# Ledger of designs, part 136: peptides against a protein of PDB entry 6GMG

Target 1, 331 residues: chain A of PDB entry 6GMG
Amino acid sequence: DSDDRVTPPAEPLDRMPDPYRPSYGRAETVVNNYIRKWQQVYSHRDGRKQQMTEEQREWLSYGCVGVTWVNSGQYPTNRLAFASFDEDRFKNELKNGRPRSGETRAEFEGRVAKESFDEEKGFQRAREVASVMNRALENAHDESAYLDNLKKELANGNDALRNEDARSPFYSALRNTPSFKERNGGNHDPSRMKAVIYSKHFWSGQDRSSSADKRKYGDPDAFRPAPGTGLVDMSRDRNIPRSPTSPGEGFVNFDYGWFGAQTEADADKTVWTHGNHYHAPNGSLGAMHVYESKFRNWSEGYSDFDRGAYVITFIPKSWNTAPDKVKQGWP

## One batch from the design tools (peptide; made by RFdiffusion4, then SolubleMPNN)

Design b2_p9_8_s4 (from b2_p9_8, 3 letters changed)
Fold by OpenDDE base, seed 4:
Structure b2_p9_8_s4 (fold): chain B 331 residues (1-331), chain A 9 residues (1-9)
Amino acid sequence: as target 1 above (331 residues)
Amino acid sequence: SEPPLAVPV
């Protein structure tokens, strides 16, 4: 029950973390210990360590989304989302493949659709776009300059995003970022901001007016990226979980993983930070744990989800929540 | 408000 959620207590600014422990190829720790690491590594504003505020600890307490929330400075809106979908693979597998033993047609189609998404290519697309945006942000001292730079960069790369509408989440994302407008943030200066990435896992079969089969096994046509841009329309994502396929089965609504702005060229070596559930130390779920996973462990996801999106947002360059290099675990 | 999740780990 969400009523069991508790805000983790404050940690002294200079308290060092306890060692993380390995868990299925991940580095794992309890949320309070993550706060300690966060204060040592990620808390810096203008080069100065900060104690995680009560508000930030409250955000963090929400679980996986809380990790992204505290590091991005805002609740995820998921508007600028990217994925990669292999349409040819999907069509070919539907045509030439067959359901497994005991697999329904709807289950087969849902599985084939899920398997037709390429998490690595989706991530790479987001990184590509974030890089373009970062170049456009550089030396742009107003939004008009940023947008002009962005259009030029896209034209130079012959990127289909150049054809997006001016009201598209792609062009409006910066102006819609609260920290861009903050005096101690961007202060309306694009050159003070940088693009960052997080990922969301969620269920495709969220339409309550659709068939029960789509809700149970996925909607093969939902949340596909636009072929030219890789943009995913996230407007129909309402955090509705997968419907149970058997009695007693239950699924959760989403998962979030924080990447930030790591410069590691090898996707497999990138570190994704995420939480298991909301912090309920006195409840049945127990204390929140934070995981630092390599891309393989993150992108594997869970049976709860059949979609992955890689989302771009912005943070002030003065924040250290998205460093170029992330070290997994502690020490 | 969106419910906090519990992801299998």
Scores: peptide ipSAE 0.042, ipTM 0.775, DockQ to the pose 0.341
Fold by OpenDDE base, seed 1:
Parts: C-alpha cells; sequence; structure tokens
Structure b2_p9_8_s4 (fold): chain B 331 residues (1-331), chain A 9 residues (1-9)
C-alpha cells in the first residue's frame, strides 16, 4: 500500500557514501546511501554542491520513477518518446513461426511483437535526436531561434522529424518544460538547457475495451514507433499493468531508468539508474534500493512489461544530474 | 498521483 511510503531523512552534505554492493551484475545500494552519492556527484547547481531537499527526497521515495523525477526536476510526462520496431521481423515470425507448446495464439503474437522491438536502436535514435536538439539549443537565446535551428539541423540530416507539426510533442517539448521557464533554470533561454534521456518500461495491453487476451499477453499493434521518426504515441499509456494470466498473479505498472546525457558511445557501457520500489522501511517491501545498471541489465526489463520507450526531456546546463560520465557504484 | 513501482529484483 502506498500508505507505507516514507520520505528518506536528510543526509549531511559532507557525508560520503558507503560502498555499493554487487547485485546481478549491477551496483546496488539503499536509498539513503544513494542520497549521499547524489549530493557528492549529481547535486551541483552552478558548480556548487547542494543537499537534497525534502521535496527532492519525497520525489525519490516513489521508487524507479523517483530516481528520474529527482534528476530531471519534474515528474515524467513521457511526451517525446522513441523506439525501434522491426516490422519485417514481426511479419515474418507471425507467418513462419509457431506457438510454443502450450502457448496460445495471442500469447505467441504478443511475444513476437515484444521481441520485434530493438532496444539498442531505440536508444540510439533517442541519442541522435538529443544530439540534434543540443546543437539547436547551443546558440539560441529565444524559442524562435531554437525552433529555426532545429528545423535547419533536421533538414541538413534529412530527418523525417522536420515534417512534424509545430504543435507536436517534438517541437513543444522545450516550452513545456518547467525548468526552462524558471528564473534560476533556463530563464526562457534555450542555450541554458540541454536534452537528457530516460527510459520507461510499460505494458502494451492497456485498452480496457480490448480483448482479455490483449490485456494478458500484449497488444501487438500498440505503442509502435512511427516510420521514419521513431516517435511513439504515449497518449494511451495510463500506467495500467498487465492482467494476470493465473489466479494470484500480479504485475507492476511501470519501470523508469535514468540515463541523462552520458557521452559514452558504446551503449553497453552506459549506466542506467533506477529504483526497485517505493521507500517503505517499516513496511513489507522494506527500504528502497537504487541500482546502477549497465544497458544490458536495464534493457532486459521484466515480464511485467512488453514495451520500452526512450524519452527526451530537458534540464538546465547548470545542473549536474546528467554528467558526461557516470561511474557505476561507489567508490 | 500514480502508484509507485514495486518490482521484484
Amino acid sequence: as target 1 above (331 residues)
Amino acid sequence: SEPPLAVPV
């Protein structure tokens, strides 16, 4: 029950983290120790280390989404999402493949659809777009200049995003970012902002008016990227979990992983920060743990989810929540 | 508010 959620206590600004523990090839620690690391490494505003505020600690306490929340400065809206889907693989497997022993047709189709998403290519697309956006931001001192730069960059790259409507999440994302409008943030100056990336895992079969099979095994047609752009329409994502396939089975609603703005070119070496559950030190779930996972560990996901999206948002360049290099664990 | 995650790790 969400009623067991507790806000982690404040940590002294000068307190160093304890060593992280290995967990399934990841670096793991308790949330309080992550706060210590965050204060030492990620807390900086204009080069000055900051104590994590009570509000930020409260955000963090929500679990995986809390990690993205505290580092992005806002609750995830998931408007500007990218993925990669192999349509040819999907069609070929449906045509030539067969259900496994005991697998229903709906289960087979849902599995084949899940397996037809390429997480690495989806991530690469988001990084490509973030790079274009960062170039457009660099010397733009108003939104009009940013949009003009963005259109020019897209034209130069012959990118299909150049054809998006001016009201699309792609072009409106910056103006809809609270920290862009804040005096101590972007102050309406695009050149003070940078693009950052996080990922969301979720269930495709969320339509309550659809078949029970789609809710149990996935909707093969849901949340596919648009051709050319890679944009995913996230409007139907309402954090509805997978439906149970057997009595007593239950699934969670989402997972979030924070990447930020790492410059590591090898996807396999990138670090993704996420939480296991909300902080409930006195409840059945226990204390929240924070994981720093390599891309392989993150992108594997869980059986609870059959979709992954890579989302772009913006933070002020003065924040250090998205450094060029992320060191896994501590020390 | 959206319900928090509780993923078994």
Scores: peptide ipSAE 0.042, ipTM 0.774, DockQ to the pose 0.368
Fold by OpenDDE base, seed 3:
Parts: sequence; structure tokens; C-alpha cells
Structure b2_p9_8_s4 (fold): chain B 331 residues (1-331), chain A 9 residues (1-9)
Amino acid sequence: as target 1 above (331 residues)
Amino acid sequence: SEPPLAVPV
């Protein structure tokens, strides 16, 4: 399994990408060709193109999480996560809806819960919060100034996040970002940082003490956003996949999609970058492929997952891994 | 870090 993972070789800095392959509204390429694109488009530090380092190529080789890892500069911690859940829809469907033919009660409840999440509203909430954070960062030269600005912005917007504890992931996210503390990163200057977004798809039924039905069909009560804030407690996400419902069935543990800091207001026009699996060119899984998907294709997800979260982290403004505009595919 | 497995594409 993971033993077949290989680090992709270095690509010459000036090597241009081959054309991406269009596939059902996505643009697809092999990981080596993504490295070429990354070097041309996203590699810039202080305006200078960089060859993807061996360490970065190793991170990338982990698949979907690797795309987020190389672009964010850290392994995803998922601490500052947002979603949107329609509680009224959920209650109404449970009350008035009926299981489909052959659908168990647990399967019905799990499906109704999944369908009660609004991916677009969850994404918009994360973008809203990221915008507030970016305003708070803009002229803050120390963490105290950033936090004061953030509190003022939240108060002005009457945002429920103003009531979060000072130790919450919301207020601690910046100080817990390694690149914020790096001399060539933020250098402890908030104004050198910007908020960025990625998304995680995962399974709700991860509680081993719960019923088998919840593990198979989802836990309707798990990983719901807090009212008002939209914050999701991700502490119980242990990367446990969905339990098989039939013999020979298997599910994967998660999917990650990188958005960064695109300014496109239309969610449907935003581009999400993700990988299919870890790079195993000599193994059964084969070479890693990278996809650039529109939001519709990303947010659709897979049957492996019944939750989506939109996560905020930070990168230095000197990095070009999160440009204002992302072009799908190549050329 | 749990290595990501193949995501159905």
C-alpha cells in the first residue's frame, strides 16, 4: 500500500507543461506535469520562480493531501474548519421523508444528513472569514495588533466568532502557522501573511463506539457546524474511512482540494486542485494524477465521504501558491 | 500522517 510511494523526480525549472487532458469538466495531468506547471505558475518566492525541492516533491507524492501540503507549506491540521448545515431541512426531511426501497432507517438518516449540508454556503462562509482575517492582517505588525483588528472587524460585522475563546483555533491559527514564524516567511509580522482556503472531504461515522450502522451509513449528528459561527469541531476526525456495506467494498480515508486565495466571486468558476492517490508509478495504483476541478466537480465529492469542510490557514504573501486567479489546465 | 489512499476519480 503506502510502501509503493515514490517521490517524483525533479523537473527542469524551464520545462513547460504538456497540455492537460479535459475530463468531465476537470483538467487532468500526471504529477510530473503538474510539477512543471507549479514551477511556472505557483513556485514564485518574492517574484522569483523556484524549482520544486525534493522535500516539496515528497510532500506532493502523498496524493490529494500532498497538493494542499506543498501549496500551504504544512501538513493540513484542519483546525479552523467551516461548513453550513440546514437544520430545518434535516428535521423536515426526517419527519416527512421516508426511506427509499431497500434503504434502512440508518441509511436514510445518514443520507438526509449528508444532503442537509450546503457546500456552497460552507465555502462562502470560509471566504467571508478569510476576508475578515485578511483585513485584520493588512496593517498588523505583531500578533496583538492582528487580534485587536480581528476583534474589531468581527464586532463591526456582528459576527458570532467574536465570542470564541482566545485559545480557540480561530484566534490561535496564525501563531500556530510555521511559516508565520520563519524569517523568510512572515517573520512574526502578520501583515506579511494572507489567509488561504482548502477543503477536506471525509466520513462522519468514525466513532468506533457507535453502531455499525453509523459507521456504514454515516453519523447524522457528527461534524455539524456550530450555529452562527459555522465552525466545525474536527477533533474527532481521525481519517477513518467509511465501513464497507458489502463484501469486497472499500472506501478511502479523505480527499483534499486546494483553493488558495482566488478572488473569483462566482463559486462555480473557482478552481480546486487535488490529487487522486499517492504516487506509485511502479505499483498497482500507478502514477499520481492531479486534477484541476471547478467547484461543482469538487463539491460533488464521492460516496466515500458524507462531510465537507472548508479550512482556513495562512501563507506568506511572498509565495505565489495562492494567486488571485487560477487558470484551469494548460495552456 | 496517514498516507492518503486512492480517491475514486
Scores: peptide ipSAE 0.042, ipTM 0.776, DockQ to the pose 0.382
Fold by OpenDDE base, seed 2:
Structure b2_p9_8_s4 (fold): chain B 331 residues (1-331), chain A 9 residues (1-9)
Amino acid sequence: as target 1 above (331 residues)
Amino acid sequence: SEPPLAVPV
């Protein structure tokens, strides 16, 4: 029941975090302690620490999406999403592979499709595109200049994204970012913005008009990246969870992980920040916990999900929610 | 409308 969600209380700006706890190769803490860390490390606006506002604390209280929400400054729209899918592997495994003992054909196809996604290549693609965008932003003082720079960069790299429509999420993403238009944000100056990345895990079998098998075991054809661009059409993602395969089974609607703009070249060393559930300290779910996971731990995901997307959005450069280096845990 | 709530994994 959404009625159990509580907004975490304010933390004094000068309050230092307690040490994080190791949890399955991750650093874990309660949400209130993450707020303390956030205020010390990520809260900076124009180099000045800020107390997390009530609004930001409320956003954070929503769980995994709340971590991305508070750090990106907006609720995730997931419009500019990337993935990598090995079509040859998929076709080969379908042709030459066999269902496991007790595995239905639909379950087999869903599993093979899931396994045909490459999380590392998907992440790498998003990083490449974010890099191109950042170059296009650097000296652009209006949107037109940004778009011109972006097109030039894409042409120089012979990138298939150059063929996207001007109204596509790719070209419209900056103008649709609230913080770009804010006076204390980008103030309509692209050079004040930077590209950042987060990831979403979700279920492919969300189409209610599809077979029950697709809803239970995945839709092998859903949410595949477009060839050449790596873009995923996220328009059909409605936060519908996997359908139960047995009585009493329930699945989560999504997971979100915040990467930001880390410069670590080794994907395995990158840190992803995410939450377990909405904050319900007096409810059955309990207090929200925040995790700082390495890429391997993040990309592993859960059985609740068979898709991962890496999404680009923008934040003002004056924000410190996406630093070049993220240290896992505390101290 | 309230955004979807993340339920624990």
Scores: peptide ipSAE 0.044, ipTM 0.781, DockQ to the pose 0.599

## One batch from the design tools (peptide; made by RFdiffusion4, then SolubleMPNN)

Design b2_p10_3_s1 (from b2_p10_3, 4 letters changed)
Fold by OpenDDE base, seed 1:
Structure b2_p10_3_s1 (fold): chain B 331 residues (1-331), chain A 10 residues (1-10)
Amino acid sequence: as target 1 above (331 residues)
Amino acid sequence: PVLNVNPAPP
């Protein structure tokens, strides 16, 4: 019940977080304590620490998506998404493999498709593209200059993205970012912006016109990346959860993880920040908890999801919500 | 905006 969502109260700007530490690659704390940490570490605008506003606290209270929302400054649109899919593995497994005992053909195909995605390669592709974009942004003082730089960078790297249509989310992403247009944000100056990354886990079998089996076990053909570019068409993602396969079974709609702009080259050492559910301290769900997970913890996902995407968006360089280094917990 | 309900991490 969405009606029991509560906006966390304000925390004093000088309030330090209660200590917490990672266990098996994941650190966990209650949302109020994360707000305290956020104010100390991530809140800075133009180098000045800020109290999390009521609006930001409200965004955060929406759960895992709230973490991405408060740090990116906008609700995720997921338009510029990347993934990696091993087509040869998929075809070979379908041809030479067989369903497990008790596994239906549809379940087998769905599982094989899920296992044919590579989260690490998907993440790597997004980081590669974000790096190209950041180089294009660096000395561009208008959108035209940014786009010209971007095309040059792509040409130099022989990247298939150079062939994308001008209307593609790839080229339109910056101009469609609200903070780019804000006076205290980018102020229409690309050089004041930087690319950042978040990830979404979701269910492939969302087409209501498809078979029940696809809704229960996944649609093997849905949300695959385009060859060469790695772009995923996210237009058909409507936050529809997996259909139950047995009475009483239920699945969640999505999971979001915030990466930002960490410079750690080893994917396994990167930290992903996410939440468990919307904040309902007086409801059945209870208080929202925030997780800081290593990549392996994040990329494992849940049985609720069979797709993962890595999405690029932009924030002003003056924001500290995407620092070079992210640490788990608090001493 | 859509609310999220996630399972607890394993």
Scores: peptide ipSAE 0.122, ipTM 0.789, DockQ to the pose 0.113
Fold by OpenDDE base, seed 3:
Structure b2_p10_3_s1 (fold): chain B 331 residues (1-331), chain A 10 residues (1-10)
Amino acid sequence: as target 1 above (331 residues)
Amino acid sequence: PVLNVNPAPP
């Protein structure tokens, strides 16, 4: 019950973090200690270290989504999402494959669909697009200039995104970013902004009008990327968890991982920051923990989810919540 | 790690 959520207390600005703990290849710590790290490493505005505000601590307390929230400056809208799906593999496996022993047809189709997504290629697509957007931003001092630059970049690369409507999430994402319009943010100057990436894991079988089998085992046709662009329509994602397949079974609604704007070329060496659940130190769930995972650990996901999307948003360049280099753990 | 419930936005 979200009623047990508590906002973590303020941490002194100069307090250093305690060492993180290793956890199955991840670095793990309690939320209060993450706040200490955040203040030392990520809090900088215009190069000046800042104490995490009460509002930011409140956002963070929401769990995995809170990590993305505090670092991106807004609750995730997931409008500009990318993925990679191997349509040929999916069709071939459905045609030539067969259910495992004890596996229903619906379970088989759901599994095959899940396995037809490529997390690494999805991440790579998002990074590619973010790079294009950053090039379009760097010398643009108004939105019109940004859009013109973006169209030119896309045309040069023969990218299918050039055919998107002007009102699409792809072209409207910047203008719809609150920090872009803030005086101490972008101040309506695209060149003050940069593209950043986070990822969301979620369940495909969210349509209540669909069969129970789809809710239990996944909807093979849901949340596929559009060919050429890689864009995923996230409008039907309502944060509905997977339906139980057995009595007493329960699943989590989603998982968010923060990547930011790391420049590490090797995907396997990139660091993803996420939380386990909302902060409830006095409740049954307990204190929130924050994890810093390598891509392998992040992209593996959980049985709770059969979809992964990589989402682009924007933050002011004056923020240090998305540095080019992220170190796992502390020190 | 084990994930648990993350609430909807406020």
Scores: peptide ipSAE 0.187, ipTM 0.796, DockQ to the pose 0.377
Fold by OpenDDE base, seed 5:
Structure b2_p10_3_s1 (fold): chain B 331 residues (1-331), chain A 10 residues (1-10)
Amino acid sequence: as target 1 above (331 residues)
Amino acid sequence: PVLNVNPAPP
């Protein structure tokens, strides 16, 4: 129940975190302790530590999306999303594969579609694009210069994104970022901004006008990346969870993981920060926990989801919510 | 804003 959500209390700026608990390659802690770590490690503005504000704590209390929210500075819009889908694998498996014992045709097709997405390649595409954007931002002091640089970079790489419309989410993402326009943020100077990445796991079968089978087992045709660009149309993502396949079964609406701007070249060594649910210390769900997971743990996802997207947004370079290196856990 | 009810990682 949404009414059970509580904003975590303020933590003193000088309070050090308690040790995280290791679990299956992850590091776990309660939300209050994450706030302590956040203040010590990620809170810096222009090199100065900041106490997490009441507003930020409220954002954080929303769960996994709250982790991305507090670190990106805005509620996720998911407009600039990337994925990788192996069409040949999908077609081949549908043609030559067979449903498992007890598996329906719809379930089989949904599973095959899910397995045809490559999380690692999707992540790499997002990193590639973020790198191009960062190069375009580096010496651009107005949006026009940024866009010119971006087009030039894309042309040099023969990237299909060069053909996107000027009003597309790809080209409009920077101007639509609140922190870009803020005086203490970008102040309309692209060179003060950097590209960052987060990921969303969600359900493909969200169309209420579609068959019940698609809602239960997935829509094989939904949320596929465009060829060449890797862009995913997220407009139909309405945070609708998977439909139950049996009485009493329930699924979660989404999962968000924060990556930021880590420079680790090995995807398997990257750290993803996410939460389990909204903070309800006095409710049935209990206190919110925050997890720092390696990519293998993050990308595995849950049966609740059959899609993963990697999304690019922007934050001011003066923020330390997206450092080059992220250390898992504490100490 | 939408609340999250995510399962705990395994």
Scores: peptide ipSAE 0.326, ipTM 0.876, DockQ to the pose 0.138
Fold by OpenDDE base, seed 4:
Structure b2_p10_3_s1 (fold): chain B 331 residues (1-331), chain A 10 residues (1-10)
Amino acid sequence: as target 1 above (331 residues)
Amino acid sequence: PVLNVNPAPP
């Protein structure tokens, strides 16, 4: 129940964070302490450290999505999402594999579909596309120039995205970014913007008109990337959690992880920032905690989810919410 | 860590 959500209080601008603590190979802290770190490390606008505003603290208080929200500057729309799915593996396993002992056919198919997604390849695809976009943004001073550059880059790389419709989220993403239009943001100048990445874990079986089995064990055909482009149609994602398979079982609606624009070439060394739940210090859920996880820890996911998407959006270059290097934990 | 329900934006 979101009614017990509380906005974390303001933290003094110069207050240093307390040390993070190890948690299952991650760096973990309470949300208030993350705000302190954020102010020291990520808050900079045009090189000036900023106190996290009340609005930003409110965004953050929404949990894992709040981390992405405060750092990207907008609530995730997830329109430009990428994934990697091995169709051959899926077909082969369905044909030649068999359900485990006690596993239903629907459970087997759902599991096989889940296992046919590759989080690392999905992430790599998003990074590849973000790199192309960043090159297209460079020295482009209007949207037309950006789009022209983007098409040229895609053509040079023989990328299937070059065949996307002009109305595709791929081409419309920049113009639909609020910070692009802001005077203190992009000011309609693409060269002032950069591509950033976040990830969403969610459940495939969200169609209420589908079978109960799909809602419980996953929809093997849902949220697959388009061949060649890797684009995932996220329009049917309504933040509906997995249906319980046993009495008393409950699942989380989604998980968001913030990556930003790290330049670390080794995926395993990249840091993903996420939260456990909305901030409810006086409620049953308790205070929100923030985790900084290596990719292995992030991509492992939970049984709550059978899909992972890697989403591209844009932020002003003047923001420091997506630095080249992210240090895990504190100090 | 155990994840919990995150609310939708208002």
Scores: peptide ipSAE 0.071, ipTM 0.752, DockQ to the pose 0.385

